Peptides against a protein of PDB entry 2AZE. Designs and how they scored, part 37

Target 1, 148 residues: chain A of PDB entry 2AZE
Amino acid sequence: AQECQNLEVERQRRLERIKQKQSQLQELILQQIAFKNLVQRNRHAEQQASRPPPPNSVIHLPFIIVNTSKKTVIDCSISNDKFEYLFNFDNTFEIHDDIEVLKRMGMACGLESGSCSAEDLKMARSLVPKALEPYVTEMAQGTVGGVF
Target 2, 101 residues: chain B of PDB entry 2AZE
Amino acid sequence: GRLEGLTQDLRQLQESEQQLDHLMNICTTQLRLLSEDTDSQRLAYVTCQDLRSIADPAEQMVMVIKAPPETQLQAVDSSENFQISLKSKQGPIDVFLCPEE

## One batch from the design tools (peptide; made by RFdiffusion4, then SolubleMPNN)

Design b1_p11_4_s3 (from b1_p11_4 with H1M T10K)
Fold by OpenDDE base, seed 1:
Structure b1_p11_4_s3 (fold): chain B 148 residues (1-148), chain C 101 residues (1-101), chain A 11 residues (1-11)
Amino acid sequence: as target 1 above (148 residues)
Amino acid sequence: as target 2 above (101 residues)
Amino acid sequence: MIQGPPLPLKL
């Protein structure tokens, strides 16, 4: 009886660990798709324009975004060496990392929110190695979570 | 019996985890290769138009922060205090404003 | 609006 109880505890521990790894894998897949899709988009755009964008018109990864109402008063203190910044706001703000920005841009093909069209899914599959394609399909269907 | 069943379940879970690890290794390898490709990194950028799609500059002020790795970010968003603190150890921090147009 | 030192760069 005690041995069975110990194994049941271990079973639950492993199930939780697998769940965590599934979440990590899904995030990694989304990042891969988003990055490759972004690169592909920009490559095509530059080819069509026959030139790269002006240097000061783009922001390369990595970055973070801070946004707030245009009416928000922001006090900014900067060290002389620009190593330290302090922003004080009189109202709420939002912070977004670059991956979140890419997702909101649709670079992950809506896979992150289950909003994949057939075309979106086709694109997503094309941006991952063959071994990951079944997992991408499951993500689009919302059926990820099984133990395989 | 129950013991044998649980033992078999644990073996199956081990195999499942190994498969997940394999897929994760494939994925991390792809991300590493992307990071090592200089042309890909050159093309890994967003535009002002992209940022406007996330936060409309007609209503929102949008700042972009480029900070070296391992930069500390502290944010407080409470009823009495709204603050962001940045502290870099590896170099200067750059801050950009996204124009309305 | 931002008050204090000006931000170094604009897009």
Scores: peptide ipSAE 0.031, ipTM 0.897, DockQ to the pose 0.040
Fold by OpenDDE base, seed 2:
Structure b1_p11_4_s3 (fold): chain B 148 residues (1-148), chain C 101 residues (1-101), chain A 11 residues (1-11)
Amino acid sequence: as target 1 above (148 residues)
Amino acid sequence: as target 2 above (101 residues)
Amino acid sequence: MIQGPPLPLKL
């Protein structure tokens, strides 16, 4: 009986670890798709324009975004060497990492929300190694979570 | 029996975890390759138009922060305190505003 | 509205 209890504890531990790894894997897949899709988009755009964009018109990854209402009062304190910043707001703000920005741009093809069109899913599959395609399909269907 | 069933479950979970580990290794390898490809990194950028698409600067103030690795970020968003603190140890932090036009 | 020193750069 005690042995069975020990094994049940281990079973639950492993199930939880697997669940965590599934979440991590999904995020890694989304990052890969988003990055590759972004690069592809920009490559095509530059080819069409026959030139890169003006250097001051783009922001390279990595970055974070902070946004708030234009009515929000912000006090910004910056050290002389720019090593330290302090922002004080009088109202709520949002912080987004670059991956979230890419998702909102549609670079992850709607896979993050399981809202892929057939074309989006085709694109997503084309941007990952073959071994990951089944998992991408499961993500699009919202069927990830089984123990396989 | 119960013991046999649990033992079998653990074996199955081990197999499943091995499969996940394999897929994760593939993903991390792909991401590493992307980071090591200079052309890909050159093309890994967003534009002002992209930023406007997620937060309209006509209604929202949009800041972009580029900070060195290992920069400390502290954020408080409560009814009594709204604050962001950044502390870098590896170089200056750059902050950009997305223009409305 | 931002108060304090100007931001280093604009896009």
Scores: peptide ipSAE 0.032, ipTM 0.898, DockQ to the pose 0.040
Fold by OpenDDE base, seed 4:
Structure b1_p11_4_s3 (fold): chain B 148 residues (1-148), chain C 101 residues (1-101), chain A 11 residues (1-11)
Amino acid sequence: as target 1 above (148 residues)
Amino acid sequence: as target 2 above (101 residues)
Amino acid sequence: MIQGPPLPLKL
């Protein structure tokens, strides 16, 4: 019947939406872990050094990174007020947001790539509220995807 | 019947989505709390060493861009054009180079 | 190589 068909369409719509939200949740979890891990690392490092790092030796979030070969020629034009920048490259470049940088630093404990050791998983779990721990475990196992 | 089964499925999916929403809210709250904590803000930084671990300055030039919120970034990466355009509406943009050493 | 105004160095 038409009603059943309509409900089947709705079912599929909801399944797709859930899938999207699962992806979003995973990213949020990774961000949380990465941020907290970074803060924890730096706190510990500063305590060990008994001082904060020099002001010009660190970059605070948020930021983005642009990288290219050292051989790449870059033309840079900057407005006087520094509101506008234009970079022209003679070769390819990469852009990374701060979250990706943190992931590559291992701040997400390898959870993002399934390279999460037992120790990494322990760390990851410790950086999220209890309610999120099961999902972190599922992420590490690669078992996320089912509707719960 | 088929109708009843589908109706039940939809209810179950609704519950599942609500659970996801709840977890997402927890995450969002945690991130907000982190961003609002002054000490966390102070400690949310990376070093030159960190950046070198991502892209070795011996081989790669690394630029760090700090821009105000809502800054527009347009990037073109093609064989004919390699360009990045930044336009801020809220303040100056800062660009830093990661030194090789 | 960067052509144009020098970028501030940090880090």
Scores: peptide ipSAE 0.032, ipTM 0.898, DockQ to the pose 0.040; fails the geometry check
Fold by OpenDDE base, seed 5:
Structure b1_p11_4_s3 (fold): chain B 148 residues (1-148), chain C 101 residues (1-101), chain A 11 residues (1-11)
Amino acid sequence: as target 1 above (148 residues)
Amino acid sequence: as target 2 above (101 residues)
Amino acid sequence: MIQGPPLPLKL
């Protein structure tokens, strides 16, 4: 019947929206873990060193990364006020945001790929509120995808 | 029948979505707290060693760009044109090179 | 190799 068809369309719409929200939630969790883990790491390092690192030896978030072959020739044009930059490369390059960098550094504990050791998972769980721990577990197991 | 089943499914999906929204709210709150905490922001940094770990330092040059909010970034990566354009409206852009050594 | 004006900082 037409009524059933309408409800089926709505059902499919909601399922798709839920899927999107699941993806968004996972990313938010990964960001939280990565940030907290980074802060924790650096706090510990500074405590051990009894001082912060030199100001020009670190890059604070936010940032982006551009990487290319060392053989790539880069022509850089900078405005006088440094408001405008133009980079011309003679070969391909890559751009990464800071979150991706943190993931590659292991700050998300391998949760992003579902490659968590027992210690990785323990760390990940410790960096989120209790309410999020079950979801972290599901992410680590690769069982996220169903509706809960 | 089928109608009752679909109706029940929609109710369950609504509850599931509400649960997701709640969890997302928790995450958003935590991220906001991090952004508002001065000490956390002070400690939110990476080192050259960190940057070298994400790309082969023997083969890759790594450049870091710090730009003010709402900076426009345009990138072209094609066989004939490789370009990055940055335009800030709120302040200067800083660019850093990660040395090989 | 980078050509043009010097970059602000090196880490």
Scores: peptide ipSAE 0.032, ipTM 0.899, DockQ to the pose 0.040

Design b1_p11_4_s4 (from b1_p11_4, 3 letters changed)
Fold by OpenDDE base, seed 3:
Structure b1_p11_4_s4 (fold): chain B 148 residues (1-148), chain C 101 residues (1-101), chain A 11 residues (1-11)
Amino acid sequence: as target 1 above (148 residues)
Amino acid sequence: as target 2 above (101 residues)
Amino acid sequence: MIKGPPLPLKL
């Protein structure tokens, strides 16, 4: 019947929306873990050193990274007020946001790839509210959305 | 019947979505708390050693860009053109290089 | 290598 067909279309629409929200939630969880882990690491490091790092030796979030071969020639133009930058490269480049950098640093405990050791998973769980722990476990096991 | 089954499925999906929304609210709250905590923000940084672990400064040129909110970024990476354009409306843009540059 | 005005900051 037409009614059933309409509901089937709606069902599929909702399934896709849920899938999108699952992806968004996973990213939010990873961001939370990465940020908290970074802060924890740095706090510990500063305590061990008994001082903060020199101001010009660190980059605070947020930021982006651009990398390219050392052989790449870059023409840079900067406005007087530094509000505008133009970079022209003679070869390909990569852009990474700070979250991706943190993931590559291991700040998300390998949860982003489902490659958590037992210790990594323990750390990840410790950095989220209790209500999120089951979802973190599902992410680590690759079982997110198994009931949908 | 088929109609009953579909109706039940939609109810279950609605409940699942509500659960997701709740968890997302928890996450956004936690992230907001981190952004509002001055000590956390002070400690939210990466070092030169961290950057070297991502891209070797001996082989790669690495630039770090700090731009104000709402800064426009335009990037073109094609066979004919390789370009990055930045335009801020809320303050100056800062660009950092690794020491090995 | 980078051409143009020097970048303002270095780590």
Scores: peptide ipSAE 0.234, ipTM 0.912, DockQ to the pose 0.040
Fold by OpenDDE base, seed 4:
Structure b1_p11_4_s4 (fold): chain B 148 residues (1-148), chain C 101 residues (1-101), chain A 11 residues (1-11)
Amino acid sequence: as target 1 above (148 residues)
Amino acid sequence: as target 2 above (101 residues)
Amino acid sequence: MIKGPPLPLKL
């Protein structure tokens, strides 16, 4: 019947929406882990050094990075007020956000790529509220995908 | 019947989505709390060493861009044009170079 | 290589 068909369409719509939200949640979890891990690392490092790092030696979030071959020629134009920048490259470049940087630093404990060791997983779990721990475990196992 | 089964499925999916939303809310809250904590803000930084671990300055030039919110970034990466344009509306943009050594 | 004015900030 038409009603059943309509419900089947709705079912599929909801399944797709759930799938999208699962992806979003995973990213949020990775961000949380990465941020907390970074803060924890730096706190510990500063305690060991008994001082904060020099002001111009660190970059605070948020930021983005641009990287290219050191052989790439970059023409840079900057407005006097520094409100506008123009970079022209003679070759390809990459842009990464701070989250991607943190992931590559290992701040997400390898959870993002399934390279999460037991120790990494322990760290990851310790950086999320209890309610999120099961999901972190599922992410590490690659078992996320089912509707719960 | 088929109708009843589908109706039940939809209810179950709704419950699942609600659970998912709840977890997302928890996560979002944690991120917000972190961002609002002044000490966390102070400690949320990367070093030159970190950046070198991402892209070796011996091979790659690394620029760090700190821009005010709502800054427009336009990037073109094609064989004919390689360009990044930044335009801020709220303040100056800061660009840092990661030193090779 | 960067051409143009020096970048205002360095790490």
Scores: peptide ipSAE 0.211, ipTM 0.910, DockQ to the pose 0.040
Fold by OpenDDE base, seed 5:
Structure b1_p11_4_s4 (fold): chain B 148 residues (1-148), chain C 101 residues (1-101), chain A 11 residues (1-11)
Amino acid sequence: as target 1 above (148 residues)
Amino acid sequence: as target 2 above (101 residues)
Amino acid sequence: MIKGPPLPLKL
Protein backbone atom coordinates (compact mmCIF):
# COMPACT_ATOMS: atom_id res chain seq x y z
CA ALA B 1 0.00 0.00 0.00
CA GLN B 2 0.99 3.61 -0.47
CA GLU B 3 1.18 4.11 3.28
CA CYS B 4 3.68 1.31 3.64
CA GLN B 5 5.69 2.68 0.76
CA ASN B 6 5.86 6.08 2.42
CA LEU B 7 7.02 4.57 5.67
CA GLU B 8 9.62 2.49 3.89
CA VAL B 9 11.02 5.61 2.27
CA GLU B 10 11.15 7.32 5.65
CA ARG B 11 12.79 4.27 7.18
CA GLN B 12 15.49 4.31 4.57
CA ARG B 13 16.01 8.03 5.09
CA ARG B 14 16.45 7.56 8.82
CA LEU B 15 18.79 4.63 8.37
CA GLU B 16 20.99 6.69 6.12
CA ARG B 17 20.99 9.61 8.55
CA ILE B 18 21.91 7.32 11.41
CA LYS B 19 24.76 5.92 9.37
CA GLN B 20 26.04 9.42 8.77
CA LYS B 21 25.79 10.29 12.45
CA GLN B 22 27.65 7.14 13.37
CA SER B 23 30.48 8.22 11.13
CA GLN B 24 30.47 11.69 12.64
CA LEU B 25 30.46 10.31 16.16
CA GLN B 26 33.38 8.05 15.41
CA GLU B 27 35.37 10.97 14.08
CA LEU B 28 34.55 13.05 17.15
CA ILE B 29 35.66 10.23 19.40
CA LEU B 30 38.90 9.87 17.49
CA GLN B 31 39.56 13.59 17.74
CA GLN B 32 38.93 13.58 21.47
CA ILE B 33 41.21 10.62 22.03
CA ALA B 34 43.93 12.02 19.81
CA PHE B 35 43.91 15.44 21.46
CA LYS B 36 43.83 14.14 25.00
CA ASN B 37 46.50 11.59 24.27
CA LEU B 38 48.74 14.24 22.72
CA VAL B 39 48.28 16.56 25.67
CA GLN B 40 48.96 13.74 28.09
CA ARG B 41 52.10 12.70 26.25
CA ASN B 42 53.47 16.21 26.19
CA ARG B 43 52.57 16.88 29.80
CA HIS B 44 54.46 13.80 30.85
CA ALA B 45 57.43 14.69 28.69
CA GLU B 46 57.62 18.20 30.11
CA GLN B 47 57.36 16.89 33.65
CA GLN B 48 60.21 14.50 33.04
CA ALA B 49 62.30 17.24 31.49
CA SER B 50 61.23 19.72 34.18
CA ARG B 51 60.72 22.31 31.46
CA PRO B 52 58.73 22.95 28.32
CA PRO B 53 60.37 22.51 24.95
CA PRO B 54 61.90 25.51 23.22
CA PRO B 55 59.15 27.61 21.64
CA ASN B 56 60.50 27.24 18.12
CA SER B 57 60.89 23.49 18.37
CA VAL B 58 57.18 22.68 18.41
CA ILE B 59 54.11 23.42 16.34
CA HIS B 60 50.86 24.07 18.14
CA LEU B 61 47.55 23.02 16.71
CA PRO B 62 45.88 23.94 14.47
CA PHE B 63 48.05 23.44 11.41
CA ILE B 64 48.20 21.73 8.08
CA ILE B 65 51.01 19.72 6.58
CA VAL B 66 52.29 19.77 3.05
CA ASN B 67 54.67 17.03 2.03
CA THR B 68 56.33 16.23 -1.25
CA SER B 69 59.39 14.51 -2.57
CA LYS B 70 62.65 16.09 -1.52
CA LYS B 71 63.42 16.23 -5.21
CA THR B 72 60.38 18.40 -5.87
CA VAL B 73 61.26 21.96 -6.71
CA ILE B 74 59.07 24.48 -4.95
CA ASP B 75 58.88 28.08 -6.04
CA CYS B 76 57.60 30.17 -3.15
CA SER B 77 56.25 33.70 -3.29
CA ILE B 78 55.40 35.57 -0.10
CA SER B 79 53.80 38.96 0.36
CA ASN B 80 55.58 41.49 2.55
CA ASP B 81 52.96 41.21 5.26
CA LYS B 82 52.93 37.40 4.94
CA PHE B 83 49.20 37.43 4.27
CA GLU B 84 49.65 35.70 0.96
CA TYR B 85 51.67 32.68 -0.09
CA LEU B 86 52.00 31.02 -3.44
CA PHE B 87 53.75 27.70 -3.88
CA ASN B 88 54.43 26.25 -7.29
CA PHE B 89 55.59 22.66 -7.40
CA ASP B 90 57.11 20.79 -10.29
CA ASN B 91 55.53 17.58 -9.06
CA THR B 92 52.70 16.21 -6.93
CA PHE B 93 52.24 17.01 -3.25
CA GLU B 94 50.08 15.93 -0.34
CA ILE B 95 48.12 17.99 2.16
CA HIS B 96 47.11 16.69 5.57
CA ASP B 97 45.26 18.30 8.44
CA ASP B 98 46.47 18.13 12.01
CA ILE B 99 43.98 15.42 12.98
CA GLU B 100 45.27 13.15 10.28
CA VAL B 101 48.79 13.81 11.50
CA LEU B 102 47.79 12.86 15.02
CA LYS B 103 46.21 9.65 13.76
CA ARG B 104 49.36 8.74 11.87
CA MET B 105 51.35 9.45 15.01
CA GLY B 106 49.27 6.83 16.79
CA MET B 107 47.54 9.35 19.03
CA ALA B 108 44.19 7.73 18.29
CA CYS B 109 45.62 4.42 19.50
CA GLY B 110 44.96 2.66 16.22
CA LEU B 111 41.25 2.97 16.84
CA GLU B 112 40.82 4.68 13.47
CA SER B 113 41.69 1.46 11.70
CA GLY B 114 40.35 -0.96 14.27
CA SER B 115 43.90 -2.06 14.98
CA CYS B 116 44.03 -1.70 18.73
CA SER B 117 46.15 -3.77 21.03
CA ALA B 118 44.85 -4.44 24.49
CA GLU B 119 46.91 -1.54 25.79
CA ASP B 120 45.77 0.71 22.95
CA LEU B 121 42.16 -0.03 23.77
CA LYS B 122 42.77 0.55 27.45
CA MET B 123 44.30 3.93 26.68
CA ALA B 124 41.49 4.86 24.31
CA ARG B 125 38.85 4.00 26.88
CA SER B 126 40.64 6.00 29.56
CA LEU B 127 40.53 9.13 27.43
CA VAL B 128 36.76 9.29 26.98
CA PRO B 129 33.83 9.73 29.34
CA LYS B 130 32.28 6.53 30.62
CA ALA B 131 29.26 6.92 28.37
CA LEU B 132 31.47 6.65 25.30
CA GLU B 133 33.43 3.59 26.37
CA PRO B 134 31.02 1.07 24.84
CA TYR B 135 31.24 2.83 21.51
CA VAL B 136 35.03 2.86 21.68
CA THR B 137 34.90 -0.88 22.24
CA GLU B 138 32.64 -1.32 19.24
CA MET B 139 34.98 0.74 17.10
CA ALA B 140 37.93 -1.38 18.13
CA GLN B 141 36.05 -4.55 17.28
CA GLY B 142 34.74 -3.20 14.02
CA THR B 143 31.20 -3.88 15.10
CA VAL B 144 29.91 -0.38 14.53
CA GLY B 145 27.41 -0.27 11.74
CA GLY B 146 24.29 -1.66 13.23
CA VAL B 147 21.62 0.42 14.81
CA PHE B 148 21.71 0.40 18.59
CA GLY C 1 1.25 -6.73 9.67
CA ARG C 2 3.72 -4.87 7.52
CA LEU C 3 2.39 -1.49 8.61
CA GLU C 4 2.79 -2.27 12.28
CA GLY C 5 6.29 -3.54 11.65
CA LEU C 6 7.34 -0.42 9.83
CA THR C 7 5.83 1.78 12.50
CA GLN C 8 7.75 -0.07 15.16
CA ASP C 9 10.95 0.17 13.14
CA LEU C 10 10.59 3.92 12.86
CA ARG C 11 10.12 4.26 16.60
CA GLN C 12 13.21 2.19 17.25
CA LEU C 13 15.23 4.19 14.76
CA GLN C 14 14.14 7.39 16.45
CA GLU C 15 15.35 6.11 19.79
CA SER C 16 18.64 5.02 18.26
CA GLU C 17 19.17 8.41 16.68
CA GLN C 18 18.44 10.14 19.97
CA GLN C 19 21.06 8.00 21.64
CA LEU C 20 23.56 8.94 18.96
CA ASP C 21 22.72 12.61 19.39
CA HIS C 22 23.32 12.30 23.10
CA LEU C 23 26.71 10.68 22.61
CA MET C 24 27.66 13.29 20.05
CA ASN C 25 26.71 15.99 22.51
CA ILE C 26 29.01 14.44 25.08
CA CYS C 27 31.84 14.40 22.56
CA THR C 28 31.21 17.99 21.52
CA THR C 29 31.24 19.06 25.15
CA GLN C 30 34.53 17.30 25.77
CA LEU C 31 36.13 18.89 22.73
CA ARG C 32 34.87 22.30 23.81
CA LEU C 33 36.35 21.82 27.25
CA LEU C 34 39.67 20.99 25.66
CA SER C 35 39.53 24.09 23.50
CA GLU C 36 38.75 26.27 26.50
CA ASP C 37 41.47 24.82 28.72
CA THR C 38 44.58 26.97 28.50
CA ASP C 39 46.92 24.27 29.70
CA SER C 40 45.56 21.77 27.19
CA GLN C 41 46.04 24.23 24.37
CA ARG C 42 49.57 24.93 25.54
CA LEU C 43 50.30 21.22 25.41
CA ALA C 44 48.60 20.61 22.06
CA TYR C 45 51.72 20.55 19.93
CA VAL C 46 53.80 18.26 17.76
CA THR C 47 57.55 18.12 17.32
CA CYS C 48 59.82 17.70 14.34
CA GLN C 49 60.27 14.10 15.36
CA ASP C 50 56.52 13.61 15.20
CA LEU C 51 56.37 15.14 11.74
CA ARG C 52 59.15 12.91 10.49
CA SER C 53 57.22 9.89 11.67
CA ILE C 54 54.30 10.53 9.31
CA ALA C 55 56.36 10.45 6.13
CA ASP C 56 59.60 8.87 5.04
CA PRO C 57 62.11 11.51 6.11
CA ALA C 58 64.61 10.22 3.60
CA GLU C 59 62.28 10.86 0.70
CA GLN C 60 59.83 13.53 1.79
CA MET C 61 60.05 17.19 2.63
CA VAL C 62 57.55 18.30 5.27
CA MET C 63 56.23 21.82 5.49
CA VAL C 64 53.89 23.05 8.21
CA ILE C 65 51.46 25.88 7.66
CA LYS C 66 49.83 27.83 10.48
CA ALA C 67 47.24 30.21 9.17
CA PRO C 68 44.69 32.44 10.85
CA PRO C 69 41.03 31.47 10.77
CA GLU C 70 39.21 31.82 7.47
CA THR C 71 42.41 31.70 5.47
CA GLN C 72 41.72 30.64 1.93
CA LEU C 73 43.61 27.61 0.71
CA GLN C 74 43.50 26.62 -2.91
CA ALA C 75 45.36 23.59 -4.13
CA VAL C 76 45.79 22.35 -7.65
CA ASP C 77 47.32 18.95 -8.18
CA SER C 78 47.17 17.92 -11.80
CA SER C 79 49.55 16.58 -14.37
CA GLU C 80 50.18 20.07 -15.66
CA ASN C 81 49.81 22.25 -12.59
CA PHE C 82 50.91 21.80 -9.00
CA GLN C 83 50.09 24.79 -6.87
CA ILE C 84 49.08 25.89 -3.38
CA SER C 85 47.71 29.37 -2.79
CA LEU C 86 47.15 30.81 0.68
CA LYS C 87 45.35 34.06 1.37
CA SER C 88 44.77 35.32 4.89
CA LYS C 89 42.50 38.15 5.89
CA GLN C 90 43.18 38.22 9.60
CA GLY C 91 46.92 38.06 9.98
CA PRO C 92 50.21 36.65 8.84
CA ILE C 93 50.68 33.06 7.80
CA ASP C 94 53.51 31.12 9.36
CA VAL C 95 55.30 28.43 7.44
CA PHE C 96 57.71 26.00 9.02
CA LEU C 97 60.12 23.56 7.49
CA CYS C 98 60.91 20.34 9.20
CA PRO C 99 64.65 19.83 8.99
CA GLU C 100 65.77 17.00 6.79
CA GLU C 101 68.28 15.75 9.34
CA MET A 1 64.37 22.21 -3.03
CA ILE A 2 62.68 25.50 -2.29
CA LYS A 3 63.24 28.58 -4.39
CA GLY A 4 62.34 32.11 -3.47
CA PRO A 5 62.57 33.97 -0.21
CA PRO A 6 63.49 31.99 2.86
CA LEU A 7 60.56 30.56 4.72
CA PRO A 8 59.83 32.46 7.91
CA LEU A 9 60.38 29.66 10.36
CA LYS A 10 62.22 26.41 10.73
CA LEU A 11 61.73 23.80 13.36
Scores: peptide ipSAE 0.245, ipTM 0.912, DockQ to the pose 0.040
Fold by OpenDDE base, seed 2:
Structure b1_p11_4_s4 (fold): chain B 148 residues (1-148), chain C 101 residues (1-101), chain A 11 residues (1-11)
Amino acid sequence: as target 1 above (148 residues)
Amino acid sequence: as target 2 above (101 residues)
Amino acid sequence: MIKGPPLPLKL
């Protein structure tokens, strides 16, 4: 009986670990798709324009976005060497990492929310190694979570 | 029996975890390859138009922060305090604003 | 509205 209890504890531990890994894997897949899709988009755009964009018109990854109402008052303190910043807001703000920005741009093809069109899913599958395609399909269907 | 069933479950979970580990290794390898490809990194950028598409500067102020690795970020968003603190040890922090027009 | 020292570069 005690042995069974020990094994049940271990079972739950493993199930939880698997769940965590599934979440991590999904995020990694989304990152891969988003990055590759972004690169592909920009490559095509530059080819069409026959030139890169103006250097001051783009922001390379990695970055963080902070947004707030334009009516929000922000007090910004910057150290002389720019090693330290302090922003004080009089209202709420949002922080987004670059991956979240890419998702909102549609670079992850709506896979993050299971909102893929057939074309989006086709694109997503084309941007991952073959071994990951089944998982991408499951993500699009919202059927990830089984123990396989 | 119960013991046999649990033992079998653990074996199945081990196999499942091995499969996940394999897929994760594939993903991490792909991401590493992307980071090591200079052409990909050159093309890994967003534009002001992209930023406007997610937060319209006509209504939202949008800041972009580029900070060196290992920069400390502290954020407080409460009814009594709204603050972001950045502390870098490896170089200056760059902040950009998305223009309204 | 941002108050403080002249801030970052515009894109």
Scores: peptide ipSAE 0.149, ipTM 0.910, DockQ to the pose 0.040

Design b1_p11_5_s1 (from b1_p11_5, 4 letters changed)
Fold by OpenDDE base, seed 4:
Structure b1_p11_5_s1 (fold): chain B 148 residues (1-148), chain C 101 residues (1-101), chain A 11 residues (1-11)
Amino acid sequence: as target 1 above (148 residues)
Amino acid sequence: as target 2 above (101 residues)
Amino acid sequence: SSTTRTLKHLI
């Protein structure tokens, strides 16, 4: 009986670990899709324009975004070597990583929110290796979380 | 019996986790390949137009920060203190604003 | 040393 109880505890531990890894995998898939989609978009755009964008008109990954109301007063203290920055705001702000920015841009095809059209799903599938396609489909359907 | 059933369940969960690990390895490999590909990195950029699509510059100020790896970021967002502190040890930090702001 | 600026003036 005690042995069975111990195994039940271990079973629960493994289930939780699997759940955590599932979340991590989903995020990795979204990152992959977002990055590849961004690269593809920009490649196409540059081909159509027959030139790259002006150097100062683009921001390469990685980066973070800070946004706040335009009414917010921001004071910035910068060290001489630009190694240290201090921003003081008089109101709330938001910080977003580049992945979140890409998601909001639609680079993850809406897969992150379950707002994935047939075309979005087709795009998403095309941006992952074959082995990941079933999982992408499950993500779109909201059926992830099962045990393999 | 119960013991045998649980043992089998644990084996199945192990197999499931191994499959999951395999998929994760595929993902990490793909991401690494992207990071190692010079052309991909050249094309991994956003524009001010992209930033406008996620935050209306008419209402929001959008600041982009490019910091070297391992840069320390400290943020306080409270009624009494709204602050971001950045400390880099591997190079200068760059800050960008969209011209339309 | 450091330089303090109002970001709105950096645009």
Scores: peptide ipSAE 0.039, ipTM 0.898, DockQ to the pose 0.037
Fold by OpenDDE base, seed 5:
Structure b1_p11_5_s1 (fold): chain B 148 residues (1-148), chain C 101 residues (1-101), chain A 11 residues (1-11)
Amino acid sequence: as target 1 above (148 residues)
Amino acid sequence: as target 2 above (101 residues)
Amino acid sequence: SSTTRTLKHLI
């Protein structure tokens, strides 16, 4: 009985670890898709324009975004060497990382919400190694929760 | 019996985890390759148009912060205080606004 | 010391 109980505890531990790894894998897949899709988009755009965009017209990764109401008053204090910034807002703000921005841009093909069209899913699959394609399919279907 | 069943379950879970680890290694390898590819890094950018798409540009102001690695970010968002503090140790911090500002 | 500066605009 005690041995069985010990094994049950271990079983639960492993199940939770697998669940965590599944979450990590999903995020890694989304990052890969988002990055590759972004690069592909920009490559195509530059080819069509026959030139890269002006250097001050783009923001390269990595970055973070801060957004707030346009009515929000922001006071910014900057050190002379620009090593230190202090922003004071008179109202609430939001912070987002670049990956979240890419997701909101649709760079992850809607896979993050499991709401892929057939075309989106095709794109997503094309941006990952073959070994990951089944998992991408599962993510799109919302059926990742299973242990294989 | 129950013991045999549990033992078998643990073996199956081990195999599943190994498969998962393998897939994760593939992903991390791909991400590493992307980071090492100069052309990919050059093309890894967003535009002001992209930034406008993530929030209602009529209502929201969007700032972009580019900070060196290991930069400390502290944010307070409460009824009494709304503040962001950035402290870099490895170089200057750049902050950008969309042209609408 | 710190100073208030205008943020850089994306072009």
Scores: peptide ipSAE 0.043, ipTM 0.900, DockQ to the pose 0.045
Fold by OpenDDE base, seed 2:
Structure b1_p11_5_s1 (fold): chain B 148 residues (1-148), chain C 101 residues (1-101), chain A 11 residues (1-11)
Amino acid sequence: as target 1 above (148 residues)
Amino acid sequence: as target 2 above (101 residues)
Amino acid sequence: SSTTRTLKHLI
């Protein structure tokens, strides 16, 4: 009885760890797809334009985005060496990392929300190694972890 | 019995975790390869058009922050305090605004 | 030292 109880505790521990790893894996897959898709898009765009974009017209990864209402008053204090910044807002703001920006751009093919068209899913699969394709399919269907 | 069932479950979970670990290793390897590829890094950018698609510049101001690695970011978003603090240890922080603003 | 500015005038 006690042995079974100990094993049940261990089982629960492993299940939780697996759940965490599944979440991490999904994020890694999304990150990979988003990045590769972005690179592919830009490569194609530059080829079509026969030139790279003007240097000051693009922002290279990594970055973060802060957005707020245009009506929000923002005061910024900056150290002389620009090592320290302090932003004070008079209203709420949002912060997004570059990966989230890529997701919102559709670079993850809607896989992040399980909202993939057939074409999106095809693209997503094409951007990962073969070993990851089944997992991408499961993500698109929302069936990840169903075997546990 | 119950013991045998639990033992079997644990073995199956171990196998499942090993499979996950393998897939994660594949992913991390791919991401590392991308980070090491100079051409990929050159092409890893977003445009102002991309940023406009995320937050409408007619309603929202969009600020882009490029900070060195290991930069500390603290954000407070409460009813009485709305603040972002950035502290870099490795170099200067750059801030950009969308040109439409 | 540091400078305090309205963000809209930083760039």
Scores: peptide ipSAE 0.041, ipTM 0.898, DockQ to the pose 0.039
Fold by OpenDDE base, seed 1:
Structure b1_p11_5_s1 (fold): chain B 148 residues (1-148), chain C 101 residues (1-101), chain A 11 residues (1-11)
Amino acid sequence: as target 1 above (148 residues)
Amino acid sequence: as target 2 above (101 residues)
Amino acid sequence: SSTTRTLKHLI
């Protein structure tokens, strides 16, 4: 009886660990799709324009963004070497990382929210190795969570 | 019996986890390949137009921060204090504003 | 030392 109880505890522990790894894998897949899609978009755009974008018109990854109301007053203190910044706001702000920006841009094809059209899903599948395609399909269907 | 069933379940879960680990290795390999490809690095950028799609500069000010790896970020967002502190150990921090037009 | 300024004048 005690031995079975110990194994049941271990089973639950492993199930939780698997769930965590599934979440991590999903995020990695989304990152891969978003990055590849972004690169593909920009490559195509530059080919069509027959030129790179102006140097000061783009921001390369990695980055973060901070947004606040246009009415918000911001005071900034910067060290001489620019190693240290201090921003003081008189109202609330938001911080977003580059991956979140890419997702909101649609670079992950809506896969992050399960809002994929047929075309979006086709694009997403094309941006991952064959071994990951079934998992992408499951993500789009919202059926991820089972044990392999 | 119950013991045999649980033992079998644990073995199956181990196999499932190994499969997940394999898929994760494939993903991390792909991400590494992207990071090592100079052309991909050059093309990994967003524009002001992209940023406007996230937060309209007509209503929101959008500030972009490029900081070296391992930069410390401290943010306070309360009714009494709104503050962001950045401390880099590996180089200067660059800040950009997205224009309204 | 540090420089303090309004963000609108930062860039």
Scores: peptide ipSAE 0.048, ipTM 0.898, DockQ to the pose 0.039

